# Peptides against a protein of PDB entry 6D0Y: the designs that were tried, part 168

Target 1, 225 residues: chain A of PDB entry 6D0Y
Amino acid sequence: ETEDHLESLICKVGEKSACSLESNLEGLAGVLEADLPNYKSKILRLLCTVARLLPEKLTIYTTLVGLLNARNYNFGGEFVEAMIRQLKESLKANNYNEAVYLVRFLSDLVNCHVIAAPSMVAMFENFVSVTQEEDVPQVRRDWYVYAFLSSLPWVGKELYEKKDAEMDRIFANTESYLKRRQKTHVPMLQVWTADKPHPQEEYLDCLWAQIQKLKKDRWQERHIL

## One batch from the design tools (peptide; made by RFdiffusion4, then SolubleMPNN)

Design b2_p25_4_s2 (from b2_p25_4, 14 letters changed)
Fold by OpenDDE base, seed 3:
Structure b2_p25_4_s2 (fold): chain B 225 residues (1-225), chain A 25 residues (1-25)
Amino acid sequence: as target 1 above (225 residues)
Amino acid sequence: SDLEFLKSLSPEERREYLLSELEKS
């Protein structure tokens, strides 16, 4: 395959086709695997780009990466590293909307056997640990909690099955923080922007309640976010 | 498109599906 053709294949996956999405994903994974020796860097960049810019296709691309990772483990690792780097860059640039999406994407990669559960737990531990840092603005601390909680619909079940004790500790720390943090009220209909990761303070409390219920329901969700 | 299929699956169901597909290869 040529580089241009690879771009087309990657960007168009999930669109209307005579074949099933599953078949298309498997086929594409095979094509990408075969072309890695010649186009690894290009394929890596393309996958990172579509993962970041096409949030509506999150599950498509996480699944694709999962299939590809099974065929080439090293490539999967490089992809994760690139995504982590992008997450750090987004946070540094105060692009909180992109950052939270990247966290969700990484979370779903656990389901696709690309990221190990312990690694994701460690990431969430780091996020929640920010709540203990007084030199960090509360809006930033709130965002890390939000990023953690809002990702649990994708990965909470897996993490509790594999690391229940660690997850319980994270939940305890989260609950403690939510009880003691300062609360303010702003218009609910504000669009979440890069410089305002948590415009509505009550949303975090509501999200916490929703996640607690989800946990109680054994992570069975009627409507996936 | 069949994108709706993957979106209809729970994370657990999707994990199982993915594992089954990997076993076929």
Scores: peptide ipSAE 0.081, ipTM 0.729, DockQ to the pose 0.039
Fold by OpenDDE base, seed 2:
Structure b2_p25_4_s2 (fold): chain B 225 residues (1-225), chain A 25 residues (1-25)
Amino acid sequence: as target 1 above (225 residues)
Amino acid sequence: SDLEFLKSLSPEERREYLLSELEKS
């Protein structure tokens, strides 16, 4: 395939077709694998781009990367490295909306067997450890907690199955922080921007409660169909 | 839609799917 064709295939995955999504994903993974020898760099860039810019297709692209990683482990690693670089750049640029999404994306990659559970635990440990830094504004500390908690619906079960003790420590630290942090009540309708990275106080408390309930329910989500 | 279907799957179900695909490979 040409580069343009690959772009089209990657961008259109998940759209209505005669085949199941699973079949389409498997097929696309096969196509991409076959073209890696010639278009690895392009494919890598495309996957990073769609992963970043199409949040509505998060599970599609994490699954695709999972399938591709199973076929080419080295490429999967390179993809993760690229995503981590992007996360760092987003954080450096105070692009908190992109950053939190990237954390969720990386979290779901654990489910897709692209990122090891211990690695994700280490990332979350690093995030929550920021709450202990005195030179970091609370707004940023709150964001790291939010990034952690809001990612758990995607990866909490896997992490507790593999690293329960470490996760419990992270939860304890999170709970401690939430209890001791200064609370500022603001309207709930605030939209997150690069200039305002912190969630609403009520939302963060609500999120914590929701995650606690999810944890208690052994990470079984209730879906309304 | 296909997208909605995939989104309806739990992380566990997707893990199982991917594991099954790995076994086939």
Scores: peptide ipSAE 0.481, ipTM 0.923, DockQ to the pose 0.039
Fold by OpenDDE base, seed 1:
Order: C-alpha cells, then sequence, then structure tokens
Structure b2_p25_4_s2 (fold): chain B 225 residues (1-225), chain A 25 residues (1-25)
C-alpha cells in the first residue's frame, strides 16, 4: 500500500461498503499491520490525526486501534503514547475542547482493550487530585473534574466493574470538591467552548447530577450528555 | 450506516467483540 492509499483507507473506514463494518475494520487492521514495517510513522500519525480531528468517528477509530493493538501490542502502546503527548500539548495550548475529547477517546480505548482499566483509574485519580492542590486556579481544578465526569459515559461501567472501591473514592473526592468550590453563577447554561476554558457552575452541577443518575442506572445511558 | 451501527453498540458489546478477536489472534 502507498502512503496516500493508506490515508484514504483510514479516513474512509466506517463509510458505506459492500462488506460488514467488522470485516472492514479487521481487514484494515490487517493491512495496517502488514505495512507497519514500511509506514509505521505515517500510520501512527494518520491514526492520531483522525482520532483528533474526526470526533464523530470516535468509536470507529478506537475499535480499529483495538484490533491493531491485538495484533501489535507495541504499536498500540506507541499510539497511546502519542495520544498522551497530544493531550499534553493541547493542555499547554489551552485547547480544552480538544483535550477533553482526547480524554474521552482514551477512555473508550479502555473498552477496546488498548488501555488497562487500572491505568485509566490512575489517570482519573491524578485529575481529581488536582482539586486538592494548593495554588492551582479553580478554572484548572474545574476542568479536570469536567474532563473526568465527561468521560464516564464512555468508561464508567468498566471502571466500576474493575475498580469499584477506587472509583468510589474518586467520586467522593469529586463530590467534596464540588460542594466546597467557589461558585460563579451565569445567566444562562452554556456548552463548554474553546473561548470559555472555565466550566460554568450550572453546567458542572448539572453534569454531576447526570453522572450520578447514570451511575444509579448502572451506566445505562438514557440520553446523550 | 456502518458508523451509526457501531455507535449503537454498548461499550460492553464492543468489549465482547474485541475480546473475541483477541482470542482469534
Amino acid sequence: as target 1 above (225 residues)
Amino acid sequence: SDLEFLKSLSPEERREYLLSELEKS
């Protein structure tokens, strides 16, 4: 396969085809695996790019990476490392929308057996631990809580099944923070945007309530958050 | 669409699918 052809295949996966989606994903994973010796760096960059720029295809690409990881564990690890680097870069650039999406993507990679549940729990522990740090702006504390809560629809069930005690501690810490944090009321509830790095009080409280309900419903999603 | 179908799967169903594929590989 040529580099251009690989790009086309990766970008178009999940679109209409004569074959089943499962077959296409497995086939593409096989093609990518076979071409790693020649195009490893290119494939890595392509997967990172589509993962970042095509949020509507999140489940497609997490599944693809899952299949590829099953065949080549080392590549899967390198992909995760690249995504983590991108997350760090997004945070440094104050691109909070991209950052939160990347966390969601990584969260779904747990479902795809690319990231171990304990590792994701550790990440969320690190996120929530920021709320306990002194001399950290509340905007930063709020964002980490937001990133955590916003990702639970994708991975909450798995994490509670595997690490219920740890997750309960994270939830308790989160609840405690939400109760004690300074609240800034806004006239209208708004969606988090790139122009507003600080989660609105009403939004965070609403999200918390929604996640609590989701947890109560055993992580059976009833609506899109 | 295929994409919509995949999105309709629960995380558990996806996990089961991938576990099955892991066993095959």
Scores: peptide ipSAE 0.234, ipTM 0.820, DockQ to the pose 0.038
Fold by OpenDDE base, seed 4:
Structure b2_p25_4_s2 (fold): chain B 225 residues (1-225), chain A 25 residues (1-25)
Amino acid sequence: as target 1 above (225 residues)
Amino acid sequence: SDLEFLKSLSPEERREYLLSELEKS
């Protein structure tokens, strides 16, 4: 396959075509597996790109990555590393919407057996630990908390089932931060944009309450979705 | 929810479910 063809295949997966969707997914997984020796870097980049640009296809691509990882057990780690690099780049560029999509994508990869639960817990521990760094702007600290909390609908149940003690510690640290952080009142909630990455006071508090309720209800998504 | 169900599935199981849902839409 050519690079252009791979791009087309990856971008169009899940869309209507002359072939069945099942055939397309199976075919794509096979093609990508076969082409990893020659186009691994390109495939990694493409998958990272669609992960951040096509949030409506999140579960399709996480599933695809899961299928690829099942076929090539080394692929998942490299993909995660690439995603982390992209996450860092997104944060450097102040593209917070892209960054949160990447975190949610990574979270769902736990469900796809690409990322181990302990690894995701460690990631969230790292996120929440930023709140303890006073030299970090609060906008960044708030974002890490937001990224953590907003990803829990995707992976919270799995993480608490396997790492409840560690998750409780993260929650305690999060709660402590939310109580002590400086708050700016905004009377009307606004859509989060690249130029406005700061979570609004009411939103974070509401999100925290929602997640607490979700946790109490054993992570049933009816409260969020 | 659909998400909760999907989270409980293996990648292959999720794939099959996703295909089913995509065909419905």
Scores: peptide ipSAE 0.080, ipTM 0.685, DockQ to the pose 0.094

Design b2_p25_4_s3 (from b2_p25_4, 14 letters changed)
Fold by OpenDDE base, seed 5:
Structure b2_p25_4_s3 (fold): chain B 225 residues (1-225), chain A 25 residues (1-25)
Amino acid sequence: as target 1 above (225 residues)
Amino acid sequence: DDKEKLASLSPEERREWLLQRLKES
């Protein structure tokens, strides 16, 4: 496959097709695997790009990466590293919307057997640990909690099954922080942007309640929110 | 809609689906 063709294939996967999505994903994974020797860097960049720019296809691309990782775990590792770099870059650029989405993407990669559960737990531990840093603005601390909680619909069940004790500690720390943090009323309809990185007060509390309910329900849900 | 198909699965269901696909490959 030509480099340009690869771009087209990757960008269009999941769109209406005569074939099933499953077949298309498997087929594309095969194509990409075959072309890795020649186009690894390009494929890596393309996957990172579509992952960050097409949130509506989150599960499609995580699944694709899962399939590809199974075929070439070295590439899978490189992809994760690239995504982590992108996450850090987004945070440095105060692109909080992209950053939180990337966290969700990484979370779903656990379901796709790309990221190990313990690694994701460690990431969330790091996130929530920021709440204990006094030299960090609350807006930043709030974001890490938001990023954590908003990702749990994707990975909470798996993490609790594998690391229940650690998850309990994270939850306890989260709850404690939410209770003690300064409250600031912000309308829920406000878009979280670089200039407005603070989670909506009502939304954060609401999200916490929803996640608590989800946890209580043994993480049972019909679909990923 | 194909995009909605995978998204309609719970995380657990998707995990199992993928696992099944990997086993069949």
Scores: peptide ipSAE 0.465, ipTM 0.909, DockQ to the pose 0.039
Fold by OpenDDE base, seed 4:
Structure b2_p25_4_s3 (fold): chain B 225 residues (1-225), chain A 25 residues (1-25)
Amino acid sequence: as target 1 above (225 residues)
Amino acid sequence: DDKEKLASLSPEERREWLLQRLKES
């Protein structure tokens, strides 16, 4: 495959075709695997790019990476490292929207057998540990909590099944932080639903409540977060 | 359509789906 062809294949995966999505993903994974010796860097860049820029295909590309990782474990690791680097860059640039999406993407990679549950737990431990740093602005601390909580719909069940004690500790630390943090109570940052018997809450508090309910429901979504 | 189907699976369901596919591949 040429580089141009690889780009086309990667970008178009999941679109209408004569074959099933599963077949296309497996086929593409095979093609990419075969081309890694010659185009590893290019493939890595392409996958990182589409992962970042095509959020509507999140599950497609996490699945693709999962398939590829099974074929080439080292490449999977390199991909994760590249994504983490991108996450760090996004955070440095204060691009919180991209950053949180990347965290969700990484979270879903746990489901795709690319990232081990303990590794993701460690990442979230690191995130929540930021809340204990005094020299970090609250907006940053809040973001880490947000990134953690908002990713749990994707990976919470798996993490609790594998690392329940550690997750409980993270939850305890998160709860502690949420109780002691300053709240802006800006109307735009408040969430309220007419069908819910709770008053308007600050977004993080609301999200926390939603995640607590999700946890109580054994991570089976019964509502749209 | 296929994209939506894949995305409609719960994380656990998709995890198992992928695991199954990996076994078959």
Scores: peptide ipSAE 0.457, ipTM 0.904, DockQ to the pose 0.040
Fold by OpenDDE base, seed 1:
Structure b2_p25_4_s3 (fold): chain B 225 residues (1-225), chain A 25 residues (1-25)
Amino acid sequence: as target 1 above (225 residues)
Amino acid sequence: DDKEKLASLSPEERREWLLQRLKES
């Protein structure tokens, strides 16, 4: 495959086809695996790009990466490393909208057997630990809690099944923080921007309540978060 | 469309599907 053709294949996966989506994903994974010796860097960059820029295809690309990881574990690892680097860059650039989406993407990679549950738990532990840092402004502390809670619809069930005790600790720390943090009232209909990473007081409390309900419902989502 | 179809699956369903593929690989 040529580089241009690979780009087309990757960008168009999940669109209308004579074959099933599952078949197309398996086929594409095979094509990409075969081309890794010649186009690994290009494929890696392409997958990172579509993962970042096409949120409507999140499950398509996490599944694709899952298939590739099963075929080539090293490539899967390199992809995760690249995504983590991108997350860090987004945070450094104060692109909090992209950052939270990347966390959700990584969360779904747990479902796709690309990231181990303990690793994701560790990431969330790191996020929530920021709430205990006094030298960090509350706006960042709030964002990390938001990023954690916002990702649980994708991975909460798996993490509680594998690491219930650790997750309970994270939840307890989160609850404690939410109770003690300074609350600021902001217009409720504000559009999130990269320059406004601070979750609204009402929204964060609402999200917490929604996640608590989701947890109580054994992670069976019945509402839109 | 197909992406909506896949997205309609629960995380557990997708996880099991991939596990099945892994076993067959």
Scores: peptide ipSAE 0.458, ipTM 0.906, DockQ to the pose 0.038
Fold by OpenDDE base, seed 2:
Order: structure tokens, then sequence, then C-alpha cells
Structure b2_p25_4_s3 (fold): chain B 225 residues (1-225), chain A 25 residues (1-25)
């Protein structure tokens, strides 16, 4: 395969095909594995790029990386390292939108057997610990909590199954922070019905409630949809 | 749409699918 061809294959995976997505992913993983000796750096860059820029294909690329990781463990590790570096760069640049997506991507990599559950728990512990730091803007503290909570639909079940005690601690710390933080309400987001106004709930409180229900429902999203 | 199909699977279902495929590989 040429570099350009690899780019095409990687970018187009998940699009309409005569074969199943699963088959295409397996096939692509095989192609990429075979070409790693010659195009490792290029493949790594391509995967990082699509992982970052194509959020609509999150599960496709996490699955692809999972397949690749199983074939080449070192490459999987390098990919994760690259993604972590990108996350750090995004945070440094205050690109919170990209950063939160990267956290979700990494979270789903746990499901793909690329990142170990304890490692993800440690990451979330680090995130929530920011809420305890001094002289940190609340926007930053809020973001880390948001990043944590908003990623749990992807990985919460797995983490609680394997690290329930640690997760409980993180949840307790999160709840404590949410109770003591300054709440910001946006009146413009209030929903008005014909007979009854519905005040806007603070977004983190709302997310917290959703995650609590998700947890209660054993992390089955169909119960909250 | 294939990507939507995969996304329709729960994280657990995708995890199990991948695990099964890895075992068969």
Amino acid sequence: as target 1 above (225 residues)
Amino acid sequence: DDKEKLASLSPEERREWLLQRLKES
C-alpha cells in the first residue's frame, strides 16, 4: 500500500460498502498491520488525525485501534501516547472541545482493550483532583468534572465492574464539588411551556443527575433515552 | 449506515464483540 492509499482506506472506513463494517475493520486492520514495518509513522499520524477530526466515527476508529493493538501491542501503546500528548496540547491551548472528545475517545479505548480500566480510573482521579486545587478557575475545575462525567456513558460500566471502590471515591468527590461550587444559571436556556415555566437546570447538575440515573440503571443507556 | 450501526451498540456489546474477534484471530 502507498501512503495515499492508506490515507484513503483509513478515512473511508465505515462508509457504504458491499461488506460489513466489521469485515472492513478487520480487513483494514490486517492491511495496516502488514504495512506497519514500512509506514508506521504515517499510519500513526493518520489514525491520530482521524481520531481527532472525525468524531462521528469514534467507535469505528477505537475499534480499529483495538484490532491493531491486538496485532501489534507496541503500536497500540504508541497510539495511546500520541493521543495523550494531543490531549495535553489541547488543554494547554484551552481547546476544551477537542480535549473532552479526546477523553471520550480514550474512554472508549478501554472497551476496545487498548487502555486498562485502572489506567482510566487513574486519569479520572486526576481530573477530579483538579477540583481541589487552589487558585484554579472554576471554568477549569468544571471542565474536568464535565470531561469525567460526560465520558462515563462510554466506560462507566466497565470501570465500576473492575474498580468500584475507586469509582465510588471519585463519585463522592464529584458530588462534594458539585454541592459547593458556584452555580451559574443561564436564563435564556429556560424552557417555557404554555402553562408552566421550566427553569434551566445548571448543566453540570443536570449531567450529574443523568449519570446518577445511568449508574442506577446499571449503565444501560436505554433506560435514560 | 454502517457507522451508525456500530454506534448503536452499547459499550459493553462492542467490548464483547471485539473480545470475541480477538479470540478468534
Scores: peptide ipSAE 0.455, ipTM 0.903, DockQ to the pose 0.039

Design b2_p25_4_s4 (from b2_p25_4, 13 letters changed)
Fold by OpenDDE base, seed 2:
Structure b2_p25_4_s4 (fold): chain B 225 residues (1-225), chain A 25 residues (1-25)
Amino acid sequence: as target 1 above (225 residues)
Amino acid sequence: SDLEFFQSLSPEELRQKLLEELEKS
């Protein structure tokens, strides 16, 4: 197998096939596992790339990473390290949309048994702690709160089940910040269409309300059709 | 819902099934 072939396999997973998606993921995991000795670096880079560029396939690729990690290659740790490096680079380059996709990806890796719940809690503690920094522009403070809150649909249930006290502290700090911050519209943080969320409502307040409702519903998402 | 606009589309049912299998392995 060539590097180009691996790229094709990874990028095309989830496309229409005669086989089930589950079968395709298991098959791909087997192929990638076999090629790790020779192409580990390339595979890590490819998975990092699809994580940041194909957010619509988030759970597909987190599951794939979980499958690979379960095969005892310490692959998950190496992948997470690569993702953290990429996250830092994205933030440094002010690529906030890419950065938030990476945070959500890392969040869902908790569910896939790649990242421990305490580690994710620590990450979110670090994010929310930025709101206490005086030399940081509000736009960056807002982004870290957004990154935290917008990731909770993927991992909030697990984190509250494992670390409820710590999560409550993070929520309290978040609420405190939201109450004292100056209301503003930050287009660079918007990841929705022009009509959603409600234009008349501040986006972080809206997100906060949604997350509070989700929490109250014990993290069981309700879809309105 | 408004929450959905902050989420990426994902095969949730697939994830749940596969995660259960991972826990068993």
Scores: peptide ipSAE 0.022, ipTM 0.472, DockQ to the pose 0.030
Fold by OpenDDE base, seed 5:
Structure b2_p25_4_s4 (fold): chain B 225 residues (1-225), chain A 25 residues (1-25)
Amino acid sequence: as target 1 above (225 residues)
Amino acid sequence: SDLEFFQSLSPEELRQKLLEELEKS
């Protein structure tokens, strides 16, 4: 009964209410905190599930995790570990869209003070380093580049403010890979639609151009959806 | 937590640990 109740509360947060979203999030954080001693594993699983299945509520749930982490519980680290496990499972199952949702979620957790900027930079370095491995199919190389680039709208500003030199190196490596890879369409990868229409081009090249423009505009998303 | 431990590492050590965690089978 209690577990079902928690699921309902987590899934319904952000819906129409007489109270503000901030108030509801604070209230839910309090409820979850109180239940962590008894239902930590369940709560972790539920939050991982909504991160995967409800990407439209990304900022709501990252904020919730941030609130829980701020309450001096070792919850943030355990949640991130659970998310990484889920990411691996999604990749093994070839659920690339779910996997990218998880990477974006982790990216936004930097803004919620759950993940440190250096840790996220290191993760992206790991992703881009896959492009240098000869025994990895290009489809997988492309996905890691896609996962990196498509997460930057959420965290690029923070990472460049804190680790500009490291980010420049990652960008250089990414650009190098994009120049030498074969241009093959991968249906599982999708690009954002810019505010202004852009010419039809290869999906990763298009995304690269969008991110370069975003970077040029100091990470203000006035030209990207 | 493992995350807290990773944050205490050098950038290269952190990268290696994250890679191990991510690619661990």
Scores: peptide ipSAE 0.019, ipTM 0.554, DockQ to the pose 0.016
Fold by OpenDDE base, seed 1:
Structure b2_p25_4_s4 (fold): chain B 225 residues (1-225), chain A 25 residues (1-25)
Amino acid sequence: as target 1 above (225 residues)
Amino acid sequence: SDLEFFQSLSPEELRQKLLEELEKS
């Protein structure tokens, strides 16, 4: 396949066809696997792009990455490295929502056996540890908490099943921070507050309450976050 | 500014931890 054709195939996966989505994904994974020797960098870039720009297809592309990783055991690590680089670039460009999409994508990769649960726990530990830093902008603390909490619908169940003690510690630290933080509107958070389900609550407090309920419900999602 | 400081952040440490755990898998 040519590079242009690969882009088309990746972008259009999930569209209606005579075959099932699962069958199409298996087929596409086979095509991409065959092309990795010649177009690995292109494929990695394309997958990173759709991860950040097409969040509505998150489960489709995480599944695809999972299939590729199953076929090529080195692919997962390389993809994760690419995703982290992209995350860095998104943050530098003030694309904070895009950055969150990437974190959610990585979170769902745990379910696809690309990222191990301990790895994701470590990532979230690092996120929440930012709240303990002194003399830093609160906007930094708030964003990492948001990134953590907003990703739990995709991976919370898995992480609590395997790393409950560690997750409880992370939750405790998060709760502690939320209790002591100032509820100040900043440009980064203003974008999120526009979509909050409960206008009477500060966005992070609202999200925290929703996640607490989700946890109580054994991570069975009852509403869209 | 707050944003400037935030933009200076790097997820390199996150990557390193992820890669380490991936190798254990």
Scores: peptide ipSAE 0.028, ipTM 0.479, DockQ to the pose 0.015
Fold by OpenDDE base, seed 3:
Structure b2_p25_4_s4 (fold): chain B 225 residues (1-225), chain A 25 residues (1-25)
Amino acid sequence: as target 1 above (225 residues)
Amino acid sequence: SDLEFFQSLSPEELRQKLLEELEKS
C-alpha cells in the first residue's frame, strides 16, 4: 500500500545508508513532492506524527519540511497549520511534554525558512502575555514561560539577529513575571511530567538562569538540553 | 518562502485563542 510505503520512508530517514543524510533527505523530498497531489493529507499527518513522537530526529524532519516547502511553497503553510492544530490537541489532552516538543519543532522551522522570524516572535509574545492574565492559574502561566524558554536553544540566535528589540521586551516581561510569581503554594509546586503543566519551583528559575547564560554566550549551547 | 501565519492575527486574537484552549482542559 502506498500509504504504508510513505510511512516507512518517513520513519526510516536518518538510518545508516551508503549515502549522506543530506542526499537521503533530498531524495525523500523528491519522492514526497511527487506524491503530494494524491497524498498531501496523509503526508502532512505523518510528518506531524514523527514531529510529535520522534523528538530525537527533530532536525532531520525540520530539514525535510524545509526542503518540501522550497519545492512546494504552499506546503509549509499547510504543515504549520496542521502543527498548530496538533499543539492545541496536545494541550487539551494534557500532553504537555508533547506540546513542548511541538513548540521546539516550530522554533527550528524558522532556521529552515518555513516560518518567518516575526511570526515566531509573535507566538512567543502571546505565550508570555499569558503571564499578564489574572484569571488563569499560575500553572498555565508557568507552562507558557517554560515552553518559550525551553525553545530558545533552537531559535534564540536567529530571533535576536532579526528582532532584538522585540526579544528584549519579551525577556523583560519574562523576568518581571519570574520575580513576582508565587513560590510558596505547595500544590502548584509539582514535578514536571507529561500530565502536569507546572514545573517545580526551582526548575523554572534554573532554566531562566541557563537561558540568560546562553544568551550571554551568543547562543552557543554548552549544558542546556 | 517564509510563513507569516502568526502575523495574520492580532495579538489579542491569538491570546484569546490560547486562553480558550487552556480553559477547555
Scores: peptide ipSAE 0.018, ipTM 0.530, DockQ to the pose 0.015

